# Peptides against a protein of PDB entry 1MQS: the designs that were tried, part 3

Target 1, 223 residues: chain A of PDB entry 1MQS
Amino acid sequence: ILKMLFLNKDLNNNDNITTITDDIFNQQEIIWKVLILDIKSTATISSVLRVNDLLKAGITVHSLIKQDRSPLPDVPAIYFVSPTKENIDIIVNDLKSDKYSEFYINFTSSLPRNLLEDLAQQVSITGKSDKIKQVYDQYLDFIVTEPELFSLEISNAYLTLNDPKTTEEEITGLCANIADGLFNTVLTINSIPIIRAAKGGPAEIIAEKLGTKLRDFVINTNS

## One batch from the design tools (peptide; made by RFdiffusion4, then SolubleMPNN)

Design b1_p8_3_s1 (from b1_p8_3, 6 letters changed)
Fold by OpenDDE base, seed 1:
Structure b1_p8_3_s1 (fold): chain B 223 residues (1-223), chain A 8 residues (1-8)
Amino acid sequence: as target 1 above (223 residues)
Amino acid sequence: MDLSYLLK
């Protein structure tokens, strides 16, 4: 998250948030930016950072993407939002209206190819592609509740998985979504986990899917 | 990952 707030530049400090922000704040002039969030990413940011941390990172104001936001044509903007068609359309509209000076776009999870193509097409039509400085898909689709606990914040997951009326296909689909969230978390932690799951149920399905994703990732990054 | 190159 901090890396994103500093425009995805390499941060050399493995120290805590306070040390990193203090060092950067003291070394160079702060670049003030606007941070645009959605409901999901707001929860993510709030679980990890304090308001003072945002300030030290140069965030002068933050707002929801769906809110009516005032133009700040001389201020760069960081978007940290879900990879949805709706959010892409809003970003493009903001670009068309020259709402900000520069656009640093970060999606909370992997951006599907079809949505990336849609974004590219719409941006091309505007003729303002030069204002888009960065497009990242991050792996920050989770909530940190305490130092050793996190949540994917999937509504009614337990109920759905334990309802006798839920179809096997629905269970498999939900398990895949959960595995995706866990995968993102693992990549963020930057450590290979030991997976423990109960046998004979959804937990096993999730564990298997997650294991496959991790193995595939390791293979692809080493090739 | 950085996807910026795909928009240029």
Scores: peptide ipSAE 0.176, ipTM 0.845, DockQ to the pose 0.679
Fold by OpenDDE base, seed 5:
Structure b1_p8_3_s1 (fold): chain B 223 residues (1-223), chain A 8 residues (1-8)
Amino acid sequence: as target 1 above (223 residues)
Amino acid sequence: MDLSYLLK
């Protein structure tokens, strides 16, 4: 998260938030930025950072992407939002309106190719692609509740998985979503997990999906 | 992952 707030510059991950922010503050001129969030990413940010941390990272204002936001054409903006068509459209609209000076786009999870293509197409039409400085897929689709505990905050997951009326397709879909969230979490903490799951249920499905994702990622990063 | 190259 801090890396993103500092425009994805290399940070020493071994330091605590305060040390990182202080060091950067002392070493570099603070670039004031606007942080644009959605409901999901707000929860993520709030679980990890305090308002003071945002300020130290140069975030002067943070707002929800769906809120009416005043133009700040001389201020760079960091978007940290879910990879959705709606958010992409809003970002493009903000680009069209020259709402900010620069656009640093960070999606909370992997951006599907179709949405990436859509973004690219829309941006190309605006003729303002030069204002988009970064587009990143982040792996921060989770909430940190405690130092050693996190939540994916998937509504009614337990109910859905245990309701006999739930279709196999729905279960599979939910398991995939959970696996995606876990995958993102694993990548964020940069630690290979030992996966333990109960056999014969959704947990096994999730474990399998997660394992596959991790293996695929390792293969792709080593290639 | 940096996807910026796809917008150029």
Scores: peptide ipSAE 0.181, ipTM 0.851, DockQ to the pose 0.669
Fold by OpenDDE base, seed 3:
Structure b1_p8_3_s1 (fold): chain B 223 residues (1-223), chain A 8 residues (1-8)
Amino acid sequence: as target 1 above (223 residues)
Amino acid sequence: MDLSYLLK
């Protein structure tokens, strides 16, 4: 995924995500890009990347492919989407409308030959093939899961927390909702967990809120 | 896999 975000340049694979992003940030001028996702690829990204990883990779804005998106004709775009006819048609429409300056297309899984031919044909008709810089099938159609992992089923939580347009109030509200959900889950399980969270982001905020709730609850029940 | 060559 990181390789894709850096326009498929070779990265040193032996380093953790933080080390890679820090090294690149320090050595190279950041190319700011837009990241276009679908629901499936959003889940994939959220399972692998942490808060601020996208920003450190030069992703200034990310959006869903089916959502209305403002034109940014001077900004390159990375598409990371499922290999479907619908997504191909949207990409071609974006190309026709000059929505972005350059198009880096990455499909989450293998692109069937018929769809590749369709893409090629449609692009040829537009006369703007020069704007398409890359087309990859990444074989990243997966979600990293653990056997004892559960979901709070909060829609677009990752996008909300990582969108630069999200207000502090929205972030705080979402973190509170997540903490409440986790607290309720803990009460249901009737076991106090060890809380582990990444530092410097929403996860830490959530952990602090949850910790406070649990401490208050223990004090009130022992009293 | 890089498929860019197919669009040229």
Scores: peptide ipSAE 0.188, ipTM 0.843, DockQ to the pose 0.289
Fold by OpenDDE base, seed 2:
Structure b1_p8_3_s1 (fold): chain B 223 residues (1-223), chain A 8 residues (1-8)
Amino acid sequence: as target 1 above (223 residues)
Amino acid sequence: MDLSYLLK
C-alpha cells in the first residue's frame, strides 16, 4: 500500500509504516495527490493505515470513486479500486473530463483480460492516454484486523458452506473466491505458507485450489 | 504487476 501511495517506487526501508513515512517525509519533497477509493478498498486502507500515514504519504484528500468529486486538474490522482467495468468507466470519464493532472491506476486484485482490453480501448478513444501514468494490478483484496490475522470479508461464507441447500457450484465458486483471496494475501506478505486444512470439506477444496495457484505462480515466476 | 505498457 505504501509503495502504491508513493507511485510504486521502490522503498528500500523494511521498517514499520511510521518509520518509512517519516523517512520519506523528511528526506524528499512530498508530492501531493488525491486518493480515489471504492468501498472495499477504503476498508483495506483503513485497516492498515492511519489518517496521518496518508498525509505523510502526500495524500491531501481521499474520496470514493462513485461520489461527486471536484475537478483538481493540477493534482495527480491515485486510484485504488476494484477491477470492475463500472470503475473502469468512471476512471475513463474522469480522464475525459480532465479531472486530474495524472492518473495512477491501481486495481485491488487481478484485472481480467477483457477488462484490460476495455480500459485500453476506451483510453485510446479519449486521446488522453498520456495522462495515464501507471496501471498496476495489486493484490490487496483483504482486511487486516490485527497482527497475524486478516479477513477476506466474504459475507455469509460460513452459512453458505454449511447450508445443505447450497449447490455444489455455489460451494465451488465460493471456495475459489476464498482461495483467490488467500492467494492475494500470500503474495502481499511475500511468504509461501505451509497449508494445513481439515480433510473432507470445503477447507480441503480451498487448500487444494490455493496450493495449485501457488505452485503455478512459483513456476511462472521462476521461468 | 505493472500493466501500463498495455495501455500505450
Scores: peptide ipSAE 0.179, ipTM 0.849, DockQ to the pose 0.724

Design b1_p8_3_s2 (from b1_p8_3, 5 letters changed)
Fold by OpenDDE base, seed 1:
Structure b1_p8_3_s2 (fold): chain B 223 residues (1-223), chain A 8 residues (1-8)
Amino acid sequence: as target 1 above (223 residues)
Amino acid sequence: MDLSHVLK
């Protein structure tokens, strides 16, 4: 994912994400980019990236591919989306409208040959193939699906938490709401969980809040 | 996999 955010440049794999981003941030002029996601890729990004990682990677703004997006004709765009006909059509439409200066297309999984041919044909018709700088399909076989997964049904939580325009207060508030939802879930299951969360991001904040709530609850119920 | 060559 980081490689993708840096336009598929070779990154030293042995360094921590923070070290890589810090080194690039400090040594090179940041190329500001737009990141376009879909629901599936949003989940992927959420599992890997921490707060401010997008900013450190030079992502100015991120949006869902199906959402109305303002044109930024002087800004390069990174697409990280599912390999579907629908997404291809949207990308081609964005190309036709000169929505961005350059297009870096990354599919979340293998692109079938028929869809690749369709993309190529449509791009050829536009006469703007020069604006497409990269097309990649990625293998995300490292994603572990957990059998016991549930949703709090909070729309756009990841986008809100990772939007540079979101205030710390808003982030804290949202994390508190998520923690409340998780707390209610725990009570419903009637079992105290072992909490595991990624460090350095919203997940850690949520875990801390949830832990506090659970401790307070246990103390109050045993009193 | 880099598929960029298909569009050039």
Scores: peptide ipSAE 0.216, ipTM 0.869, DockQ to the pose 0.326
Fold by OpenDDE base, seed 3:
Structure b1_p8_3_s2 (fold): chain B 223 residues (1-223), chain A 8 residues (1-8)
Amino acid sequence: as target 1 above (223 residues)
Amino acid sequence: MDLSHVLK
């Protein structure tokens, strides 16, 4: 998150949020930015950062993407929003209207290829691609509740997994989604966890899927 | 993942 707030510059990850923000605040000219969020990303940000942290990161204003926002044509904007068609359309509209000087787009999770293509096409049509400085998939599709606990905020997951009427396909699909969320979490913390799961149930399925994803990732990264 | 190259 901090990396994103500092326009995805390399930050020394070993430092506390406060230390990072203080160091940057004290040593570098603060680039003031607008932060645009959605409901989901607001929860994510709020779970990790305080308002003062945002300020120290140079966030002057933060707003919801669906809210009416005043144009700030001389101010760069950071979008941290869900990868949805709706959000893409809003971003493109903001681009068309020259709402901000620069656009740093960060999606909370992986952007599907079709949406990426749509974004690219729409941006191309505007002729203002130069204003889009960055587009990132972030891996922050989770909420930190406690230092040792986080939530993927998947509604009714427990009920779905334990309902005898739930189909195998539904279970498999949900397990895949959970594994994706966990995978994103692992990538965010940049540490390979020891996975422990109860045997004989959905937890095992999730663990296996996650393990596979991690193995594939490691292989692809070392390649 | 950096996807910026797709829009350039």
Scores: peptide ipSAE 0.221, ipTM 0.874, DockQ to the pose 0.670
Fold by OpenDDE base, seed 5:
Order: C-alpha cells, then sequence, then structure tokens
Structure b1_p8_3_s2 (fold): chain B 223 residues (1-223), chain A 8 residues (1-8)
C-alpha cells in the first residue's frame, strides 16, 4: 500500500509505516496526490493506514471513484480500485475530461486480460495515454482486522456455503473467489503459508485451489 | 505487476 502511495517506488518493507513516511518526508519533496478508492479498497486502506498516514504520504484528498469529484487538473491521481469494467470506464472518462494531471492506476487485484485490452483501447482512443504514468494490478483485496487475522469481506459466504439450496456451481465459484483472495493475501504477505483446512467441505476445496495457485505461481516466477 | 507497457 505505501509503495503505491509513493508511486510504486522502492520502499524498505521492514520499516514501520511511521518510519517510512517520515523518512520519505524528510528525504523527498512531498508530491501531493489525490487518492481515488472504491468501497472495497477504502476498507482495505482503512484497515492498514490512518488518515494521518495518508497525509504523510502526500494524499491531500481521497474520494470514492463513483462520487462526483472536482477537477484537479494540476494534481496527480492515484487510483486504487477493483478491476471492473465500470471502474475502467470511469477512469477513462476522468482521463478524457482531464480530471487530473497524471494517472497512477492500481487495481486491487489481478486485472483480466480482456479488461486490460479494453482499458488500452479506450485510452488509445482518447489520445491521452501520456497522462497515464502507471498501471498496476495489486494483491490487496483483503482487510486486516488484526495483526494475525484478515477478512476477504465476502458477503454471506458462510450462508452460501452452508445452504443446502446452493448449487455446486455456486459453491465452486465462491470457493474460487475465496481462493483468489487468499492467494492475493499470501502474495502480499510474501510468505508461503502452511494451509490448514477442515476436511470434507468447502474449506478443503479452497485449500486445494489455493495450493494449486501457489504452486503455479512459484513455477512461473522461478522459470 | 506493472502493466504500463500495454498502454504504450
Amino acid sequence: as target 1 above (223 residues)
Amino acid sequence: MDLSHVLK
């Protein structure tokens, strides 16, 4: 998160948030930026950072992507939003309208190829691709509630997984979504977890899916 | 992952 707020510059990950922000503040001129969030990313940010931390990172204003936002054509913007068609369209519209001076786009999770292509196509049409300085997909689709506890904030997950009326397809889909969230969490933590799951239920399915994702990732990163 | 190259 902090890396994103500092325009994806290299930061020492071992330092406390306060130390990082203070060091950067002391060493570099603060670049004031607007932070555009959605509901999900707001929860993520709020779970990790305080308002004062945002300020120290040079975030002068933070707003929801769907809110009516005032133009700040001389101010760079950081988007930290879900990788959805809707959000892409809004970003492109903001680009078209010269809403901000520069665009640093960070998606909260992996951006599907089709959406990336859509973004690229739309940006190309605007002729303002030069204003887009960065596009990243992050792995921050989770909320930290406690140092050793996090949530994916999937609504009614327990109910869905335990409702006998839920179809196998729905269960499989939900398990995949959970596995994706866990995968992103693992990547964010940058450690390979020991996975423990109850046997004979959705937890096992999720564990298997997560295991596969992790193995595939390790193979792809080491190749 | 840095996806910026796709937009150039």
Scores: peptide ipSAE 0.221, ipTM 0.875, DockQ to the pose 0.676
Fold by OpenDDE base, seed 2:
Structure b1_p8_3_s2 (fold): chain B 223 residues (1-223), chain A 8 residues (1-8)
Amino acid sequence: as target 1 above (223 residues)
Amino acid sequence: MDLSHVLK
């Protein structure tokens, strides 16, 4: 989340949120931005960040994507929203209306190819693709409910993993998505966990995938 | 994943 708020720049510090925000605040000129959320992403951000953290990240205003928003043509906007057709259409409409100076689009989860193609097509028609500076899909679709408990809010995960009709590909895909969600959660919390999982099931697959991701990350950050 | 290249 912090990386996104800083326009996906590499944050080199494995420090806590406060230290990162303070260091960036002190070392770099703050770029003031608008943060555009939906209901789901609002819950995610609210669970992991304080209002002061947003301010320190240069978020001057945050708004819901579906609410009426005043144009700020000289202000860059960060979208952090669900990968839906509705949200894409709204973003494109905002682009058409020159609502903001720059568009940094971050989807809360994986963007399906069909929606990516739709976004690309609509943006192409506007002739304003230059205003879109970034498009990311992430696995930041989680909510921290308690200090030691969080949810990825993956609908029907249990049912999917236990349904005999579910294909191996679907299981593998879901496990990968869960591992990505956990990985992003770990990075957000800035604490490397000891991973424990039951053997012989999806949990083991997820644990292995997560472990690999964490190892790769540590190697890449230390290099 | 960075998808920015798809829109350029």
Scores: peptide ipSAE 0.223, ipTM 0.875, DockQ to the pose 0.579

Design b1_p8_3_s3 (from b1_p8_3, 6 letters changed)
Fold by OpenDDE base, seed 5:
Structure b1_p8_3_s3 (fold): chain B 223 residues (1-223), chain A 8 residues (1-8)
Amino acid sequence: as target 1 above (223 residues)
Amino acid sequence: MDLSSVLK
């Protein structure tokens, strides 16, 4: 997240958030930016960073992507939003209207190829591709509640998984979603986890799905 | 992942 707020520049990973922000604040001129979020990313940011941290990162204001926002044509914008067609359309509209000086687009999870192509096509039509400085998928669809505890913020997951009326298809689908969220979390942490799960239940299903995803990823990155 | 090259 901090890396994103500093326009995806390399930051020393070993330092505390406060140390990083203080060092950057003292060494470099702060580039003031607007942060554009959606509901999910707002929760993510709020769980990890304090208001003071955002200020130290040069975030002057933050707003929801679906809200009416005032034009700031001289200010660069950081988008941190879900990879959806709706959000892409809004970003493109903001680009068309010259709402900001520069666009740094960060998706909270993997951007599907079809949406990437759609974004590229729409941007091309605008003739303003030069204003888009970065496009990243950050894999940050989780909330950090404590230093070593996080949540995927899936509503009623426990109830759904334990309700006898829930269908196998629903359980499988939910487990897949959870595994996707965990996978994204692991990639964000940039460490291969030891997976431990209770046997004989949804946790095992999730663990297996996650394990498969991780193995496939490692194989594809090492090839 | 950096996807910026696709837009250029």
Scores: peptide ipSAE 0.210, ipTM 0.869, DockQ to the pose 0.677
Fold by OpenDDE base, seed 4:
Structure b1_p8_3_s3 (fold): chain B 223 residues (1-223), chain A 8 residues (1-8)
Amino acid sequence: as target 1 above (223 residues)
Amino acid sequence: MDLSSVLK
């Protein structure tokens, strides 16, 4: 998250948030930015950072992407939002309206190819692609509650997975979503976990899906 | 992942 707030510059990962922000604050001129969030990413940011941390990172204003926002044509903006068509359309509209000087787009999770193509196409039509400085799909689709505990913030996941009326398709779909979230978490911490799950239930499905994703990732990165 | 190159 801090890396994103500092325009994806390399940061020393071994330092505490306070140390990182203080060091950057003291060593470099702060670039003041606007942070654009959605509901989900707001929760993510809030779970990790305090308001003062945002200020130290040069975030002068933060707002929800769906809110009416005043134009700040001389101020760069960081978007940290879910990879959805709706958010892409809003970003493009902001680009069209010259809402900000520069656009640093960070999606909370992997951006599907179709959405990336859509974004690219729409940006191309605007003729303002030069204002798009960065596009990242981050792997921060989770809430950090404690150093060793996180949540995917999936509503009623436990109930859905344990309700006998839930269809196999629904379970499989939910398990896939959970596996995606876990995968993103693993990539964020940059370590491959040993996966342990109870057999005979949704946990096993999730473990299998996650394992497959991790294996595929390792294969693709080593090739 | 950096996707910036796709938009240029």
Scores: peptide ipSAE 0.216, ipTM 0.872, DockQ to the pose 0.692
Fold by OpenDDE base, seed 2:
Structure b1_p8_3_s3 (fold): chain B 223 residues (1-223), chain A 8 residues (1-8)
Amino acid sequence: as target 1 above (223 residues)
Amino acid sequence: MDLSSVLK
């Protein structure tokens, strides 16, 4: 999330959110930006960051994508929204109307190819592709409800994992997605966990996948 | 993933 708020620049600091924001604030001038969210991403942001963190990241204002937003043609905007046709259409409309100076688009989850093509097509028609500086998709669809409890809000995960009709491929895929979500959560909260999982089930699969991801990350960041 | 190249 912080990386996104700093326009996806590499943050080489493994410190906590406060330290990262302070270091960046001290090293370079803050670029003031507008943050555009939807309901899901608002929950994600709110669960991880404080208002002060947003300010330190240069977020001057934030609003919902479906809200009537005032034009700020001289201000860059960060979109952090779900990869939906509706959101794409709104973004394109904002682009057409010169709502902001620059567009940094971050989807909360993987953008399907058909939607990517749709976005590309619509943007091309506007002739304003130069204003779109970044387009990212990632897996940051999670909510921290309590200090010791968070959810990835994966629909019917329990049912899918326990349905005898579910294929092994589906289970493996779901476990991978869960592990990805957990990994991104760990990165977001900047705390490397000790993983504990029950043996002999999906939890073990997820734990192994997550462990591998974390180890790889640590190795790569320390090299 | 960086998808920016698709729109340029």
Scores: peptide ipSAE 0.218, ipTM 0.870, DockQ to the pose 0.594
Fold by OpenDDE base, seed 1:
Structure b1_p8_3_s3 (fold): chain B 223 residues (1-223), chain A 8 residues (1-8)
Amino acid sequence: as target 1 above (223 residues)
Amino acid sequence: MDLSSVLK
C-alpha cells in the first residue's frame, strides 16, 4: 500500500511504516495527491494505515470513486479501486474531463484481460493516454483486522456454504472466489503457507484450489 | 504487476 501511495517507487521494506514515511517526508519534497477509493478499498486502507500515514504520503484528500468529486486539474490522482467495468468507465470519464493532472491507476486485485483491453480502447479514443502514468493490479483484496487474523469480507459466506439449498455450482464458485482472495494474501505476505483444512467440505475444495494456484504461480515465475 | 505497457 505504501509503495502505491508513493507512485510505486521502490521502498526499503526493512523499516516500519512510520520510519519509511518519516524518511521520505524529511528527505524529499512532498507531492500532494488525491486518493480515489471504493467501498472495498476503503476498508483495506483503513485496516492498514492511519490518517497520519496518508498525510505523510502526500494524500491531501481522499474520496469515493462514485462520489461527486470536484476537479483538481493541477493535482495528480491515485486510484485504488476494484477491477470492474463500472470503475473503468468512471476513470475514463474523469480522464475525459481532465479532472486531475495525472492518473495513477491501481486495481485492488488482478485485472482480467478483457477489462484491460476495454480500458486501453477507451483511453485510446480519448487521445489522453499520456496523462495515465501507471496502471497496476495489486494483490490487496483483503482486510487486516489483527496481527494474525485477516478477512476477505465475503458476505454470507458461511451461510451460503452451509445452506442445504445451495447448489454444488454455487459452492464451487464461492470456493474459487475465496481461494483467489487467499492467493492474493499469500502473494502480499510473500511467504508460502502451510495449508490446513477440514476434509470433506468446502474447506478442502478451497485448499485444493489454492494449492493449485500457488504451484502454478511458482512454476510460471521460475520458467 | 505493472500493466502500463498495454496503454502504449
Scores: peptide ipSAE 0.209, ipTM 0.868, DockQ to the pose 0.675

Design b1_p8_3_s4 (from b1_p8_3, 5 letters changed)
Fold by OpenDDE base, seed 5:
Structure b1_p8_3_s4 (fold): chain B 223 residues (1-223), chain A 8 residues (1-8)
Amino acid sequence: as target 1 above (223 residues)
Amino acid sequence: MDLSHILK
């Protein structure tokens, strides 16, 4: 998150948030930015950072992407939002309207190829691609509730997984979504987890899916 | 992942 707030510059990962923000504040001129969030990313940010941390990172204003926002044509914007068609359209509209000086786009999770192509196409049509400085996939599709506890904030997951009326397809789909969230979490932590799951249920399915994703990722990154 | 190259 901090890396994103500092326009994806290299930060020393071992430092406390306060130390990082203080060091950057002391070493570099603060670039004031607008942070644009959605509901999900707001929860993520709020779980990790305080308002004061945002200020120290140069975030002057933070707003929801769906809210009416005043134009700040001289201010760079950081988008940290879910990879959805709706959000892409809003970003492109903001680009068209010259709402901000620069656009740093960070998606909370992996952007599907189709959406990436859509974004590229729409941006190309605007003729303002030069204003888009960064586009990143982030792996922050989770909420940290405690230092050793996090949540994917999937609504009714327990109910869905335990309802006998839930179809196998629905269970499989939900397990895949959970595995994706866990995968993103693992990548964010940058540590290979020991996976422990109950046998004979959805947890095992999730563990298997997660394991596969991790293995595939390791293979692809070492390749 | 940096996807910026796709928009150029």
Scores: peptide ipSAE 0.206, ipTM 0.863, DockQ to the pose 0.675
Fold by OpenDDE base, seed 2:
Structure b1_p8_3_s4 (fold): chain B 223 residues (1-223), chain A 8 residues (1-8)
Amino acid sequence: as target 1 above (223 residues)
Amino acid sequence: MDLSHILK
């Protein structure tokens, strides 16, 4: 998150958020930016950062993407939003209207190819691709609630997994979604976990899926 | 992942 707020520059210090922000604040000229969020990313940001942290990162204003936002044509904007068609359309509309000086787009999770192509096509039509400085997909589709505790914010997961009316397909799908969220979390933390799960239930399925994803990732990165 | 190159 901090890296994103500093326009994805390499932050050398594995130090505490406060130390990083203080060091950057003291050593570098702050670039004042607008932060555009959606509901999901707002929760993510709020779970990890304090208001003062945003200020120290040069965020002067933050707003919801669906909110009516005033044009700030001389101010760079950081988008941190879900990879949806709706959000892409809004971003492109903001680009068309010259709402901001520069666009730093960060999606909260992986951007599917079809949406990437759509974004590229729409941006191309505007003729304003030069204003888009960065496009990143992140792996921040989780909420930090406490130290060493986080939530994927999957609605009714417990109910779905324990409802006898839930189909095997639905269970499998949900387990896959959970595994994806955990995988993204692991990548964000940049640490390979020891996975422990109860046997004979959805937890085991999730653990297996996650394990496979992690193994595949390690193989692909070492390749 | 940096996807910026796709829009250029």
Scores: peptide ipSAE 0.210, ipTM 0.863, DockQ to the pose 0.708
Fold by OpenDDE base, seed 3:
Structure b1_p8_3_s4 (fold): chain B 223 residues (1-223), chain A 8 residues (1-8)
Amino acid sequence: as target 1 above (223 residues)
Amino acid sequence: MDLSHILK
């Protein structure tokens, strides 16, 4: 998250949030920015950062993407939003209207290829691609509740997994979604975990899927 | 992942 707020510059990961923000604050001139969020990303940011941390990162104003926002044509904007068609359309509309000086776009999870193509096409039509400085997929599709506890905020997951009427396909699909969320969490922590799960249930399915994803990732990154 | 190169 901090890396994103500092326009994806490399930060030393071993330091506490306070140390990082203090060091950057002391070494570089603060670039003031607007932070554009949605409901989901607001919860993510709020779970990790304090308002004072945002200020130290140069965030002067934060707003919801669906809210009416005043034009700030001389101010750069950071978008941190879900990868949806609706959000893409709003970003493009903001681009068309010259709402901000520069656009730093960060999606909370992986952007599907079809949506990436849609974004590229719409941006091309505007003729203002030069204002888009960055587009990133982030791996922050989770809520931190405690230092050693987090939530993927998947609605009715427990009920779905324990309902006898739920089909095997539905269970498998849900387990895949959970594994994706866990994978994103692991990548955010930047450490390969030891996976432990109860045997004979959905937890084992999730653990296997996650293990496969991690192995594939390690193999592909080291090649 | 950095996707910035796709929009240029």
Scores: peptide ipSAE 0.210, ipTM 0.863, DockQ to the pose 0.648
Fold by OpenDDE base, seed 1:
Structure b1_p8_3_s4 (fold): chain B 223 residues (1-223), chain A 8 residues (1-8)
Amino acid sequence: as target 1 above (223 residues)
Amino acid sequence: MDLSHILK
């Protein structure tokens, strides 16, 4: 998250958030930016950062992407939002209207190819691709609740998985979504976990899917 | 992942 707030610059210091922000705050002129969030990313940021941290990172204003936002044509904007068609359309509309000076787009999770192509096409039509400085897909689709606990915040996951009326297809789909969230979390913490799951239920399905994703990732990054 | 190159 901090890296994103500093426009994805390499932050060399393994130091605490406070040390990093203090060093940057003291050494460099702060570039003030607008931070645009959605409901999901707001929860993520709120779980990790304090308001003072945002200020130290140069965030002057933060707003929801769906809210009516005032134009700040001389101010760069950081988007940190879910990779959805709706959010892409809003970003493109903001670009068309010259709402900000520069656009730094960060998606909370992997951007599907079809949506990336859609974004590229729409941006091309505007003729303002030069204003888009960065596009990243992050792996921050989780909420940190405690130092050793996090949540994917999937609504009614327990109920869905334990309801006898739930179809096998629905269970499989939900397990896949959970595995994706866990995969993103693993990549964020930059360590390979030991996976432990109960056998004979959804937990096993999730564990298997996650294991496969991790193995595939390791193979692809080492090639 | 940096996807910026796709928009350029």
Scores: peptide ipSAE 0.204, ipTM 0.862, DockQ to the pose 0.710

